# Peptides against a protein of PDB entry 7QUU, part 2

Target 1, 43 residues: chain A of PDB entry 7QUU
Amino acid sequence: DAVEPSVEKEYKKIISFRDTVFEGKHQQFLVPNNVRLKFLRDR

## One batch from the design tools (peptide; aimed at target 1 I14 V31 K38)

Design b1_p8_8_s2 (made by RFdiffusion4, then SolubleMPNN; from b1_p8_8, 3 letters changed)
Fold by OpenDDE base, seed 1:
Structure b1_p8_8_s2 (fold): chain B 43 residues (1-43), chain A 8 residues (1-8)
Amino acid sequence: as target 1 above (43 residues)
Amino acid sequence: DELIELIK
C-alpha cells in the first residue's frame, strides 16, 4: 500500500512528537495545556 | 499502524 506522501509526512511528525514527549526532550510543541495526546498502537 | 487521538 503506497502511503500517500502527505500522510507519511504527518505520521513522521506524529512519531517525532511522541518520541519527544516520552523522552522528555524539549521540543516545545505548543500543545495547549488542555490537550491530551493518546497514542494508540494498532495490534 | 499508530494512531494519535487528540483529547480536548
Scores: peptide ipSAE 0.027, ipTM 0.355, DockQ to the pose 0.225
OpenDDE base, seeds 2, 3, 4, 5: peptide ipSAE 0.024, 0.021, 0.022, 0.021; ipTM 0.369, 0.348, 0.352, 0.345

Design b1_p8_8_s3 (made by RFdiffusion4, then SolubleMPNN; from b1_p8_8 with E1D E6L)
Fold by OpenDDE base, seed 2:
Structure b1_p8_8_s3 (fold): chain B 43 residues (1-43), chain A 8 residues (1-8)
Amino acid sequence: as target 1 above (43 residues)
Amino acid sequence: DELEELIK
């Protein structure tokens, strides 16, 4: 399927952003299950 | 498509 070059560039940016956000979150934030549970209890 | 290689 011929994806328009504009749309392909936008998807490449979304994937690069996803990878950067996930790599940054998985390598440095073992968010202890306790911090996630605290955020849910303070609501 | 370069997009299919990035999603795999």
Scores: peptide ipSAE 0.041, ipTM 0.560, DockQ to the pose 0.037
OpenDDE base, seeds 1, 3, 4, 5: peptide ipSAE 0.031, 0.023, 0.034, 0.036; ipTM 0.521, 0.456, 0.529, 0.542

Design b1_p8_8_s4 (made by RFdiffusion4, then SolubleMPNN; from b1_p8_8, 5 letters changed)
Fold by OpenDDE base, seed 3:
Structure b1_p8_8_s4 (fold): chain B 43 residues (1-43), chain A 8 residues (1-8)
Amino acid sequence: as target 1 above (43 residues)
Amino acid sequence: DELVKLIE
């Protein structure tokens, strides 16, 4: 299945953000205004 | 689009 190049670029940013958070690094990510990231902790 | 990630 061909993932749209825009969606793939956004996915790569989300993975990079995840990996940075798990490494305990505080980096500010510019999330595009069209992408809302919601983090839910499993309760 | 809204991306939801569950974090354990």
Scores: peptide ipSAE 0.026, ipTM 0.325, DockQ to the pose 0.110
OpenDDE base, seeds 1, 2, 4, 5: peptide ipSAE 0.020, 0.020, 0.023, 0.021; ipTM 0.330, 0.352, 0.317, 0.334

## One batch from the design tools (peptide; aimed at target 1 F29 V35)

Design b1_p9_1 (made by RFdiffusion4)
Pose (drawn by RFdiffusion4):
Structure b1_p9_1 (pose): chain A 43 residues (1-43), chain P 9 residues (1-9)
Amino acid sequence: as target 1 above (43 residues)
Amino acid sequence: SLYEEIEEA
């Protein structure tokens, strides 16, 4: 499963979700310091 | 945790 057909569909949905959290204004999730670093360093 | 909740979403 190294690069499926799923990849771009996954990306669009995940990237937009993640990018909102990267601003930290996510309606469902307010993200502090540790979460900021977790998102950025891992991915 | 908050991060785990975000990953579940």

Design b1_p9_1_s1 (made by RFdiffusion4, then SolubleMPNN; from b1_p9_1 with E4D E5K)
Fold by OpenDDE base, seed 2:
Structure b1_p9_1_s1 (fold): chain B 43 residues (1-43), chain A 9 residues (1-9)
Amino acid sequence: as target 1 above (43 residues)
Amino acid sequence: SLYDKIEEA
């Protein structure tokens, strides 16, 4: 199944956040307060 | 493939 562009964008944000933390950075990210993304992963 | 779940908070 093709991933919707909106979902792909959120996935990239999560990966970017993870990588930022692993790099020892403390960058702030905007997360919509009304949306929770779960189980977003490659399979 | 990419799997996802979006839930309203």
Scores: peptide ipSAE 0.031, ipTM 0.390, DockQ to the pose 0.065
OpenDDE base, seeds 1, 3, 4, 5: peptide ipSAE 0.028, 0.030, 0.028, 0.028; ipTM 0.404, 0.411, 0.407, 0.377

Design b1_p9_1_s2 (made by RFdiffusion4, then SolubleMPNN; from b1_p9_1, 3 letters changed)
Fold by OpenDDE base, seed 2:
Structure b1_p9_1_s2 (fold): chain B 43 residues (1-43), chain A 9 residues (1-9)
Amino acid sequence: as target 1 above (43 residues)
Amino acid sequence: SLYDKILEA
């Protein structure tokens, strides 16, 4: 499936965030309220 | 889905 460049950019951010959390770095992150992960579930 | 790809990647 072709993914738009804007969606791919957000995908990479999500993976980076996930990996940071799973690595147990105990860092705090600011997550913008406009992050719409719900649209990813529908794709 | 893209959601699944995020979880599986």
Scores: peptide ipSAE 0.049, ipTM 0.521, DockQ to the pose 0.056
OpenDDE base, seeds 1, 3, 4, 5: peptide ipSAE 0.045, 0.048, 0.040, 0.048; ipTM 0.509, 0.525, 0.503, 0.504

Design b1_p9_1_s3 (made by RFdiffusion4, then SolubleMPNN; from b1_p9_1 with E8K)
Fold by OpenDDE base, seed 5:
Parts: sequence; C-alpha cells; structure tokens
Structure b1_p9_1_s3 (fold): chain B 43 residues (1-43), chain A 9 residues (1-9)
Amino acid sequence: as target 1 above (43 residues)
Amino acid sequence: SLYEEIEKA
C-alpha cells in the first residue's frame, strides 16, 4: 500500500518509541494482541 | 496502512 506522509510520520514515531523504551531496533515488545491490533487497525 | 507498515518493521 502507498503510505501517506502523515502515516509514515506516525510509523516513525512508534518505531522510535519502541527502540528507545525497549533498547533495540526491530525488537518485539509485550503488548496484548487485542490491544495492539485494535490500535493498529485504526490506521 | 500504518498497521501493515508496523507489522513489517
């Protein structure tokens, strides 16, 4: 899918947050699946 | 979508 610039900005913020909080690029973090999927489906 | 991009990251 083509990603709009606003969506890409939000994506980068989420990844930056993940990397900062959990200390690693592409590291998975424990989030309940229902919460994660609910959040992500809205974008 | 943002969902799709995050799942790929």
Scores: peptide ipSAE 0.040, ipTM 0.545, DockQ to the pose 0.068
OpenDDE base, seeds 1, 2, 3, 4: peptide ipSAE 0.034, 0.033, 0.033, 0.033; ipTM 0.541, 0.526, 0.525, 0.495

Design b1_p9_1_s4 (made by RFdiffusion4, then SolubleMPNN; from b1_p9_1 with E4D E8K)
Fold by OpenDDE base, seed 1:
Structure b1_p9_1_s4 (fold): chain B 43 residues (1-43), chain A 9 residues (1-9)
Amino acid sequence: as target 1 above (43 residues)
Amino acid sequence: SLYDEIEKA
């Protein structure tokens, strides 16, 4: 899906933060994807 | 959407 440039910038920040905190590209909290996405939608 | 991109990442 097309993402607005401002939203894409925030996405890149989120991914960069995640990768830094978990010491590896695509590292994440040990929670199901649906739970993480629900958390983001509820914010 | 943003959420779709996060799910793929």
Scores: peptide ipSAE 0.037, ipTM 0.498, DockQ to the pose 0.066
OpenDDE base, seeds 2, 3, 4, 5: peptide ipSAE 0.032, 0.030, 0.030, 0.033; ipTM 0.485, 0.490, 0.476, 0.506

Design b1_p9_2 (made by RFdiffusion4)
Pose (drawn by RFdiffusion4):
Structure b1_p9_2 (pose): chain A 43 residues (1-43), chain P 9 residues (1-9)
Amino acid sequence: as target 1 above (43 residues)
Amino acid sequence: PEPIVLDVD
């Protein structure tokens, strides 16, 4: 499963979701310091 | 609904 057909579909949905959280204005999720670093360093 | 504040290790 190293690179499936799913990849771009996954990316569009996840990237937009993640990018909103990267601004931290996510309606469902307010993200502080530790969460910021977790998102950026891991991925 | 109210937003949830996330926390991680």

Design b1_p9_2_s1 (made by RFdiffusion4, then SolubleMPNN; from b1_p9_2, 3 letters changed)
Fold by OpenDDE base, seed 2:
Structure b1_p9_2_s1 (fold): chain B 43 residues (1-43), chain A 9 residues (1-9)
Amino acid sequence: as target 1 above (43 residues)
Amino acid sequence: SKPIVLEVD
């Protein structure tokens, strides 16, 4: 089954966000409503 | 830096 265009667009944003944050590029992203960002607590 | 987790509903 083909991935719906909406889901593909959201996935691309998540990957772009991940790469920007971890590479330290400080780019701002719109987080989709179905995505939650959590910081892991130190154990 | 603290690791970030992305949760998708």
Scores: peptide ipSAE 0.030, ipTM 0.380, DockQ to the pose 0.160
OpenDDE base, seeds 1, 3, 4, 5: peptide ipSAE 0.030, 0.025, 0.025, 0.026; ipTM 0.379, 0.346, 0.352, 0.357

Design b1_p9_2_s2 (made by RFdiffusion4, then SolubleMPNN; from b1_p9_2, 5 letters changed)
Fold by OpenDDE base, seed 5:
Parts: structure tokens; sequence; C-alpha cells
Structure b1_p9_2_s2 (fold): chain B 43 residues (1-43), chain A 9 residues (1-9)
């Protein structure tokens, strides 16, 4: 099944966000409106 | 680095 180009584009943004956040790069990413960011707070 | 979880509904 070919992943729809919309879903692939959203996935690429999520991966780019992950990589940039973990690299400590302060880039504002357009998170899709259907994606929630949960920051794990260290307890 | 703080762990970040992405939740897709």
Amino acid sequence: as target 1 above (43 residues)
Amino acid sequence: SKPVVLEVP
C-alpha cells in the first residue's frame, strides 16, 4: 500500500521535529493540527 | 535531553 503523500509529508515533519529538538536546534516546526506534543517531564 | 513524545490522534 502506497502511503498517501499527505501522510508521508506529515511523517517527515515529525521526524524533522524529533531530530531538531534532540539536536537542541530551536526551530519552530509546524506541527500538524492532528498531532499533540507530550513533553515527558522528568519527575 | 528531555524526551518528547508525539501523539497522533
Scores: peptide ipSAE 0.028, ipTM 0.389, DockQ to the pose 0.161
OpenDDE base, seeds 1, 2, 3, 4: peptide ipSAE 0.026, 0.026, 0.028, 0.027; ipTM 0.395, 0.384, 0.392, 0.394

Design b1_p9_2_s3 (made by RFdiffusion4, then SolubleMPNN; from b1_p9_2, 4 letters changed)
Fold by OpenDDE base, seed 2:
Structure b1_p9_2_s3 (fold): chain B 43 residues (1-43), chain A 9 residues (1-9)
Amino acid sequence: as target 1 above (43 residues)
Amino acid sequence: SKPIVLEVP
């Protein structure tokens, strides 16, 4: 199945975002509308 | 550091 170019582009952004967040690099990413970021608050 | 969760549908 050929992955739609739009879906591949969104996936690459998700992976780049994940890797940058884990590396501690604070870049502003355009989060795709289908991706939700949740900060866990320390209780 | 605050834990970050990425939710992907």
Scores: peptide ipSAE 0.027, ipTM 0.382, DockQ to the pose 0.129
OpenDDE base, seeds 1, 3, 4, 5: peptide ipSAE 0.025, 0.023, 0.024, 0.027; ipTM 0.376, 0.356, 0.354, 0.381

Design b1_p9_2_s4 (made by RFdiffusion4, then SolubleMPNN; from b1_p9_2, 3 letters changed)
Fold by OpenDDE base, seed 5:
Structure b1_p9_2_s4 (fold): chain B 43 residues (1-43), chain A 9 residues (1-9)
Amino acid sequence: as target 1 above (43 residues)
Amino acid sequence: SEPVVLEVD
């Protein structure tokens, strides 16, 4: 199994989280405690 | 567009 780099895994989780939240989907994500995510909306 | 900030615990 190709272990994806830790940075790419966390990036994919952030994108999946963003898309899930904005699409109104209900999914649970394992994130570190006290994580602040800032999403810039595309214009 | 304004940025959205989400705090996740």
Scores: peptide ipSAE 0.028, ipTM 0.395, DockQ to the pose 0.138
OpenDDE base, seeds 1, 2, 3, 4: peptide ipSAE 0.023, 0.027, 0.027, 0.025; ipTM 0.366, 0.392, 0.386, 0.361

Design b1_p9_3 (made by RFdiffusion4)
Pose (drawn by RFdiffusion4):
Structure b1_p9_3 (pose): chain A 43 residues (1-43), chain P 9 residues (1-9)
Amino acid sequence: as target 1 above (43 residues)
Amino acid sequence: TLNVTFVPP
């Protein structure tokens, strides 16, 4: 499953979701310091 | 451990 047909569909849903959390204004999730680094460093 | 604040609808 190294690069499926799913990839771009996964990216558009996940990238937008993640990018909102990268701003930390996510309606469902308010993200502090540790979460910021977790997102950025891992991915 | 992560400190994420969950906001329900």

Design b1_p9_3_s1 (made by RFdiffusion4, then SolubleMPNN; from b1_p9_3, 5 letters changed)
Fold by OpenDDE base, seed 4:
Structure b1_p9_3_s1 (fold): chain B 43 residues (1-43), chain A 9 residues (1-9)
Amino acid sequence: as target 1 above (43 residues)
Amino acid sequence: PLDVKVIPP
């Protein structure tokens, strides 16, 4: 059982959150109240 | 492209 490194699980959550927010997919991601989301726009 | 960075607490 490859324990996916905690970083890869977090990355998958970030991607899934991005896809939900931008594609209008109604997936409720429980972002912990202590997690700050920084949107980086490429200028 | 718009990147989303999660900042852990």
Scores: peptide ipSAE 0.042, ipTM 0.519, DockQ to the pose 0.052
OpenDDE base, seeds 1, 2, 3, 5: peptide ipSAE 0.041, 0.040, 0.042, 0.041; ipTM 0.519, 0.509, 0.514, 0.508

Design b1_p9_3_s2 (made by RFdiffusion4, then SolubleMPNN; from b1_p9_3, 5 letters changed)
Fold by OpenDDE base, seed 2:
Structure b1_p9_3_s2 (fold): chain B 43 residues (1-43), chain A 9 residues (1-9)
Amino acid sequence: as target 1 above (43 residues)
Amino acid sequence: KLDVKVIPP
């Protein structure tokens, strides 16, 4: 199943956001108010 | 693993 190019682009932004926030790299990401990110901790 | 779910608007 080919992931839609739009979904892949948003996924790359989320990974960059994750890596920046969790690695303590001080990059402010402006997440648009219409995008909700849920971090699911898999137990 | 940390899974990230995008919730569309």
Scores: peptide ipSAE 0.046, ipTM 0.494, DockQ to the pose 0.048
OpenDDE base, seeds 1, 3, 4, 5: peptide ipSAE 0.045, 0.046, 0.044, 0.043; ipTM 0.496, 0.484, 0.495, 0.492

Design b1_p9_3_s3 (made by RFdiffusion4, then SolubleMPNN; from b1_p9_3, 6 letters changed)
Fold by OpenDDE base, seed 3:
Structure b1_p9_3_s3 (fold): chain B 43 residues (1-43), chain A 9 residues (1-9)
Amino acid sequence: as target 1 above (43 residues)
Amino acid sequence: KLDIKVIPP
């Protein structure tokens, strides 16, 4: 099944975020397009 | 530490 280009673009952002923020922790987040992610820096 | 909050639609 061809992943919609919108979903692929969001997935690439999630992967880039994973790689940048989680220092190689491979967490796959399936985020539906209608879900907002809020990142809270815990102080 | 980074916390991720998912906000449901």
Scores: peptide ipSAE 0.047, ipTM 0.495, DockQ to the pose 0.052
OpenDDE base, seeds 1, 2, 4, 5: peptide ipSAE 0.044, 0.045, 0.046, 0.046; ipTM 0.488, 0.492, 0.497, 0.496

Design b1_p9_3_s4 (made by RFdiffusion4, then SolubleMPNN; from b1_p9_3, 5 letters changed)
Fold by OpenDDE base, seed 2:
Structure b1_p9_3_s4 (fold): chain B 43 residues (1-43), chain A 9 residues (1-9)
Amino acid sequence: as target 1 above (43 residues)
Amino acid sequence: PLDVKYIPP
């Protein structure tokens, strides 16, 4: 099934956000209101 | 490690 271009665009933003968080770069990402992110930090 | 999960709407 072709991932809808909207969902692919949201996924690319999430990956960019993840990579920025890992790099310790504070970029303000506009996460769409329909997108939820779950952060897992190993204690 | 930090992990980030996408939760679709």
Scores: peptide ipSAE 0.031, ipTM 0.444, DockQ to the pose 0.048
OpenDDE base, seeds 1, 3, 4, 5: peptide ipSAE 0.030, 0.026, 0.029, 0.030; ipTM 0.438, 0.433, 0.449, 0.441

Design b1_p9_4 (made by RFdiffusion4)
Pose (drawn by RFdiffusion4):
Structure b1_p9_4 (pose): chain A 43 residues (1-43), chain P 9 residues (1-9)
Amino acid sequence: as target 1 above (43 residues)
Amino acid sequence: EPKVLTVEE
């Protein structure tokens, strides 16, 4: 499963979701310091 | 309500 057909579909949904959390204004999730670094360093 | 996330969450 190294690169499936799913990849771009996954990316569009996940990238937009993540990018909102990268602003930290996510309606469902308010993200502090540790969460900021977790998102950025890992991915 | 918005949830404050932890690293574990």

Design b1_p9_4_s1 (made by RFdiffusion4, then SolubleMPNN; from b1_p9_4, 3 letters changed)
Fold by OpenDDE base, seed 3:
Structure b1_p9_4_s1 (fold): chain B 43 residues (1-43), chain A 9 residues (1-9)
Amino acid sequence: as target 1 above (43 residues)
Amino acid sequence: KTKVLTVED
């Protein structure tokens, strides 16, 4: 099944955001308003 | 301490 181009675009933003946050880089990301990013601390 | 990023749809 071809992933809808909308979902792929959102996924790429999430990965870029993850990598930036984990590397301690300050970048502004335009996250779609329908995507809620949550930081879970794995214990 | 692992950081996990989750997405809520």
Scores: peptide ipSAE 0.020, ipTM 0.289, DockQ to the pose 0.061
OpenDDE base, seeds 1, 2, 4, 5: peptide ipSAE 0.019, 0.019, 0.017, 0.020; ipTM 0.287, 0.289, 0.255, 0.288

Design b1_p9_4_s2 (made by RFdiffusion4, then SolubleMPNN; from b1_p9_4, 3 letters changed)
Fold by OpenDDE base, seed 4:
Structure b1_p9_4_s2 (fold): chain B 43 residues (1-43), chain A 9 residues (1-9)
Amino acid sequence: as target 1 above (43 residues)
Amino acid sequence: PTKVLTVED
C-alpha cells in the first residue's frame, strides 16, 4: 500500500475545494485552523 | 481545532 505523501493528500483537498467552490458542487471539507486557504486565480 | 466548510449551490 503506497502511503500517499501527506503533501499529495493536502494538494488533492485544495483542488477538490477549488473545484467545489467554482463549479457549484455540494461538498464538505475539513480545514485545519492553521491552513490559510488562498484562492489561486489562474492568470 | 478543525473547521468544517460546507459549500452549497
Scores: peptide ipSAE 0.018, ipTM 0.265, DockQ to the pose 0.164
OpenDDE base, seeds 1, 2, 3, 5: peptide ipSAE 0.017, 0.018, 0.016, 0.017; ipTM 0.276, 0.286, 0.257, 0.288

Design b1_p9_4_s3 (made by RFdiffusion4, then SolubleMPNN; from b1_p9_4 with P2R E9D)
Fold by OpenDDE base, seed 2:
Structure b1_p9_4_s3 (fold): chain B 43 residues (1-43), chain A 9 residues (1-9)
Amino acid sequence: as target 1 above (43 residues)
Amino acid sequence: ERKVLTVED
């Protein structure tokens, strides 16, 4: 059984919320209800 | 890969 190396794609998530920038390996971010989030950039 | 999120206006 070839254990494919699960390349844990370390997605560095950066959330800009107004004047606040969150950078890190967060699984979840608490955003206010009804806030829509878009990706500005995928790299 | 680096994902930048923002609020949708």
Scores: peptide ipSAE 0.078, ipTM 0.597, DockQ to the pose 0.125
OpenDDE base, seeds 1, 3, 4, 5: peptide ipSAE 0.066, 0.069, 0.065, 0.064; ipTM 0.575, 0.573, 0.572, 0.580

Design b1_p9_4_s4 (made by RFdiffusion4, then SolubleMPNN; from b1_p9_4, 3 letters changed)
Fold by OpenDDE base, seed 2:
Structure b1_p9_4_s4 (fold): chain B 43 residues (1-43), chain A 9 residues (1-9)
Amino acid sequence: as target 1 above (43 residues)
Amino acid sequence: KRKVLTVED
């Protein structure tokens, strides 16, 4: 069963960490295991 | 679609 490579929908991610804003196509962010992330907005 | 992430307090 060829799992078709799920076309990784390239989401433009914006991550705000207090004083730092990251904008780009990032597959993964290394976030510390104790940090919880929420979506503020999905557009 | 544009996803905005933040840290949860």
Scores: peptide ipSAE 0.056, ipTM 0.535, DockQ to the pose 0.147
OpenDDE base, seeds 1, 3, 4, 5: peptide ipSAE 0.055, 0.048, 0.049, 0.049; ipTM 0.528, 0.502, 0.513, 0.511

Design b1_p9_5 (made by RFdiffusion4)
Pose (drawn by RFdiffusion4):
Parts: C-alpha cells; sequence; structure tokens
Structure b1_p9_5 (pose): chain A 43 residues (1-43), chain P 9 residues (1-9)
C-alpha cells in the first residue's frame, strides 16, 4: 500500500483538517505547544 | 503526553 489510489483523496481531507489545526483554531480541537511540535516534526 | 482540548457543540 505504498501510494494507493487513496492518496490524493486522503491528502485533501487530511491536509485541510491538519492545516486548520496547524493554525490551532480547529473548532473541535484547540492545540497547545506539545501538540504543535508533534504535528510538525512527525509529518 | 499530549494536551489537546476537545470541544463538543
Amino acid sequence: as target 1 above (43 residues)
Amino acid sequence: HLEVTVLHP
């Protein structure tokens, strides 16, 4: 499953979700320091 | 650990 047909569909849904959390204004999730680094460093 | 604040409408 190294690069499926799913990839772009996964990306659009996830990238938008993650990018909102990268601003930390996510309606469902308010993200602090440790979460910021987790997102950025891992991915 | 992660300290994520989850909000419910």

Design b1_p9_5_s1 (made by RFdiffusion4, then SolubleMPNN; from b1_p9_5, 4 letters changed)
Fold by OpenDDE base, seed 3:
Structure b1_p9_5_s1 (fold): chain B 43 residues (1-43), chain A 9 residues (1-9)
Amino acid sequence: as target 1 above (43 residues)
Amino acid sequence: ELDITVLKP
């Protein structure tokens, strides 16, 4: 199933955000002021 | 797999 290009673009932003947060690098991701990202680690 | 939930406030 082809992932919609909108969903892939959001996923790439989230992975970049994850890597930036874990590396302690402050990149200002323009997360729209009304989006809370919750990372669920699969157990 | 990493599940990401986007919560709209």
Scores: peptide ipSAE 0.028, ipTM 0.414, DockQ to the pose 0.050
OpenDDE base, seeds 1, 2, 4, 5: peptide ipSAE 0.028, 0.028, 0.028, 0.027; ipTM 0.412, 0.420, 0.414, 0.407

Design b1_p9_5_s2 (made by RFdiffusion4, then SolubleMPNN; from b1_p9_5, 6 letters changed)
Fold by OpenDDE base, seed 4:
Structure b1_p9_5_s2 (fold): chain B 43 residues (1-43), chain A 9 residues (1-9)
Amino acid sequence: as target 1 above (43 residues)
Amino acid sequence: KLDIKVIVP
């Protein structure tokens, strides 16, 4: 099953975002002004 | 675990 190249590109952005947030690196992700990030801490 | 939910309008 070929993962659509668009879905793989979005997944790589989510991983890079996660890793940057965890590393405390202030990499300015250009979050489009319409994208709302919600952190869900699973307790 | 930390889950990241992206909400696109």
Scores: peptide ipSAE 0.028, ipTM 0.378, DockQ to the pose 0.053
OpenDDE base, seeds 1, 2, 3, 5: peptide ipSAE 0.028, 0.028, 0.026, 0.026; ipTM 0.378, 0.379, 0.371, 0.375

Design b1_p9_5_s3 (made by RFdiffusion4, then SolubleMPNN; from b1_p9_5, 5 letters changed)
Fold by OpenDDE base, seed 4:
Structure b1_p9_5_s3 (fold): chain B 43 residues (1-43), chain A 9 residues (1-9)
Amino acid sequence: as target 1 above (43 residues)
Amino acid sequence: ELDVIVKVP
C-alpha cells in the first residue's frame, strides 16, 4: 500500500514539531491545517 | 483531523 506522499509529508512535520518542542528549540513549524494542537500542562 | 498532544513542563 503506497502511503500517499501528502500523508508522509504531514507526518514528518508532526514529528519535527514534537522533537523541537521536547528539545526546547524555538523553531517555527508549518503545522498542517488538519492538525489540532492540544497543550497538556503537567500538573 | 489529527490531534497532536504536547506536554509542556
Scores: peptide ipSAE 0.065, ipTM 0.566, DockQ to the pose 0.137
OpenDDE base, seeds 1, 2, 3, 5: peptide ipSAE 0.062, 0.064, 0.059, 0.062; ipTM 0.554, 0.560, 0.546, 0.556

Design b1_p9_5_s4 (made by RFdiffusion4, then SolubleMPNN; from b1_p9_5, 5 letters changed)
Fold by OpenDDE base, seed 5:
Structure b1_p9_5_s4 (fold): chain B 43 residues (1-43), chain A 9 residues (1-9)
Amino acid sequence: as target 1 above (43 residues)
Amino acid sequence: PLDVIVRYP
């Protein structure tokens, strides 16, 4: 399933910051710069 | 490496 390149680019920018707090649906956590992102469309 | 799941609309 291809992620829309625009959406992937925006989320990658947000998460690429050092010590970025990622807000998930259930929790906030610090995202390190050395993570792999798996994009899933919310259905 | 840590894998992070990103859900998008």
Scores: peptide ipSAE 0.291, ipTM 0.783, DockQ to the pose 0.132
OpenDDE base, seeds 1, 2, 3, 4: peptide ipSAE 0.248, 0.266, 0.281, 0.242; ipTM 0.756, 0.772, 0.781, 0.762

Design b1_p9_6 (made by RFdiffusion4)
Pose (drawn by RFdiffusion4):
Structure b1_p9_6 (pose): chain A 43 residues (1-43), chain P 9 residues (1-9)
Amino acid sequence: as target 1 above (43 residues)
Amino acid sequence: SPPPLVLDF
């Protein structure tokens, strides 16, 4: 499953979700310091 | 609407 047909579909949905959390203004999730680093360093 | 959750790691 190294690169599926799913990849771009996964990206669009994730990327937009993640990019809102990268601003930290996500309606469902307010993200502090440790979460910021977790998102950025891992991915 | 419900309040947003604060996440921790």

Design b1_p9_6_s1 (made by RFdiffusion4, then SolubleMPNN; from b1_p9_6, 4 letters changed)
Fold by OpenDDE base, seed 1:
Structure b1_p9_6_s1 (fold): chain B 43 residues (1-43), chain A 9 residues (1-9)
Amino acid sequence: as target 1 above (43 residues)
Amino acid sequence: PPPPIVLEV
């Protein structure tokens, strides 16, 4: 098993999260505690 | 379009 560097695992989770939110798929992604999701809601 | 997602890392 190639130990993917922690950064690449985090990046893959971010991309999967983005793609899921954009596709309207309600998958619960474990966002790392260091990643703050800001939704830029246009006011 | 869905709202832009900004990730603060």
Scores: peptide ipSAE 0.029, ipTM 0.467, DockQ to the pose 0.141
OpenDDE base, seeds 2, 3, 4, 5: peptide ipSAE 0.029, 0.025, 0.028, 0.028; ipTM 0.469, 0.462, 0.466, 0.465

Design b1_p9_6_s2 (made by RFdiffusion4, then SolubleMPNN; from b1_p9_6, 4 letters changed)
Fold by OpenDDE base, seed 5:
Structure b1_p9_6_s2 (fold): chain B 43 residues (1-43), chain A 9 residues (1-9)
Amino acid sequence: as target 1 above (43 residues)
Amino acid sequence: SPPPKILEV
């Protein structure tokens, strides 16, 4: 199944966001309005 | 500290 180019672009943004947050870079990322990110806190 | 996990919802 070919991932639609739009969906692939959204995933690349999420991955870039994740990697930047993990690197301790406080960059604001434009998340698509249809995507909600939840930070899982370790209990 | 371990990196935070991100979940798409």
Scores: peptide ipSAE 0.035, ipTM 0.487, DockQ to the pose 0.094
OpenDDE base, seeds 1, 2, 3, 4: peptide ipSAE 0.034, 0.031, 0.031, 0.034; ipTM 0.482, 0.465, 0.448, 0.486

Design b1_p9_6_s3 (made by RFdiffusion4, then SolubleMPNN; from b1_p9_6, 4 letters changed)
Fold by OpenDDE base, seed 5:
Structure b1_p9_6_s3 (fold): chain B 43 residues (1-43), chain A 9 residues (1-9)
Amino acid sequence: as target 1 above (43 residues)
Amino acid sequence: PPPPVVLEV
Protein backbone atom coordinates (compact mmCIF):
# COMPACT_ATOMS: atom_id res chain seq x y z
CA ASP B 1 0.00 0.00 0.00
CA ALA B 2 1.78 3.12 -1.20
CA VAL B 3 0.78 5.76 1.37
CA GLU B 4 0.18 8.53 -1.15
CA PRO B 5 2.08 11.50 0.30
CA SER B 6 -0.46 13.95 1.82
CA VAL B 7 0.69 16.46 -0.85
CA GLU B 8 -0.32 14.12 -3.72
CA LYS B 9 -3.71 13.47 -2.09
CA GLU B 10 -4.20 17.25 -1.74
CA TYR B 11 -3.02 17.79 -5.35
CA LYS B 12 -5.52 15.18 -6.64
CA LYS B 13 -8.32 16.98 -4.73
CA ILE B 14 -7.17 20.30 -6.27
CA ILE B 15 -7.18 18.86 -9.80
CA SER B 16 -10.54 17.14 -9.25
CA PHE B 17 -11.98 20.41 -7.87
CA ARG B 18 -10.56 22.41 -10.82
CA ASP B 19 -11.86 19.90 -13.38
CA THR B 20 -15.27 19.79 -11.65
CA VAL B 21 -15.51 23.62 -11.60
CA PHE B 22 -14.36 23.84 -15.25
CA GLU B 23 -16.77 21.08 -16.33
CA GLY B 24 -19.62 22.88 -14.48
CA LYS B 25 -20.18 19.79 -12.31
CA HIS B 26 -21.27 20.79 -8.81
CA GLN B 27 -19.26 18.27 -6.83
CA GLN B 28 -18.50 19.51 -3.33
CA PHE B 29 -14.79 18.90 -2.88
CA LEU B 30 -13.37 19.40 0.59
CA VAL B 31 -10.62 21.91 -0.16
CA PRO B 32 -7.80 21.63 2.42
CA ASN B 33 -7.89 24.56 4.90
CA ASN B 34 -4.42 25.66 3.68
CA VAL B 35 -5.67 26.17 0.10
CA ARG B 36 -7.04 29.56 -0.90
CA LEU B 37 -9.52 29.47 -3.75
CA LYS B 38 -9.12 32.49 -6.01
CA PHE B 39 -11.74 32.90 -8.66
CA LEU B 40 -10.14 34.16 -11.84
CA ARG B 41 -12.49 36.98 -12.60
CA ASP B 42 -12.59 37.19 -16.35
CA ARG B 43 -11.37 40.64 -17.00
CA PRO A 1 -19.82 28.69 -16.60
CA PRO A 2 -18.43 29.36 -13.10
CA PRO A 3 -15.19 31.39 -13.20
CA PRO A 4 -11.97 29.34 -13.26
CA VAL A 5 -10.52 28.72 -9.80
CA VAL A 6 -6.83 29.17 -9.06
CA LEU A 7 -5.44 27.76 -5.85
CA GLU A 8 -2.81 29.68 -3.92
CA VAL A 9 -0.84 27.77 -1.28
Scores: peptide ipSAE 0.036, ipTM 0.518, DockQ to the pose 0.152
OpenDDE base, seeds 1, 2, 3, 4: peptide ipSAE 0.035, 0.036, 0.036, 0.036; ipTM 0.508, 0.516, 0.510, 0.511

Design b1_p9_6_s4 (made by RFdiffusion4, then SolubleMPNN; from b1_p9_6, 4 letters changed)
Fold by OpenDDE base, seed 2:
Structure b1_p9_6_s4 (fold): chain B 43 residues (1-43), chain A 9 residues (1-9)
Amino acid sequence: as target 1 above (43 residues)
Amino acid sequence: PPPPKVLEV
């Protein structure tokens, strides 16, 4: 099944944010605590 | 530092 281009774009943003948090660079991003939960709810 | 980016989903 081809992942919809919109879903792939949002997934890449979540992964980039996660990796930035693990690198200790999370101060560069303002992300609401529920961003991942919103993404999963809108599916 | 660059301004914080708001990540909207």
Scores: peptide ipSAE 0.029, ipTM 0.422, DockQ to the pose 0.475
OpenDDE base, seeds 1, 3, 4, 5: peptide ipSAE 0.024, 0.029, 0.024, 0.025; ipTM 0.436, 0.465, 0.436, 0.443

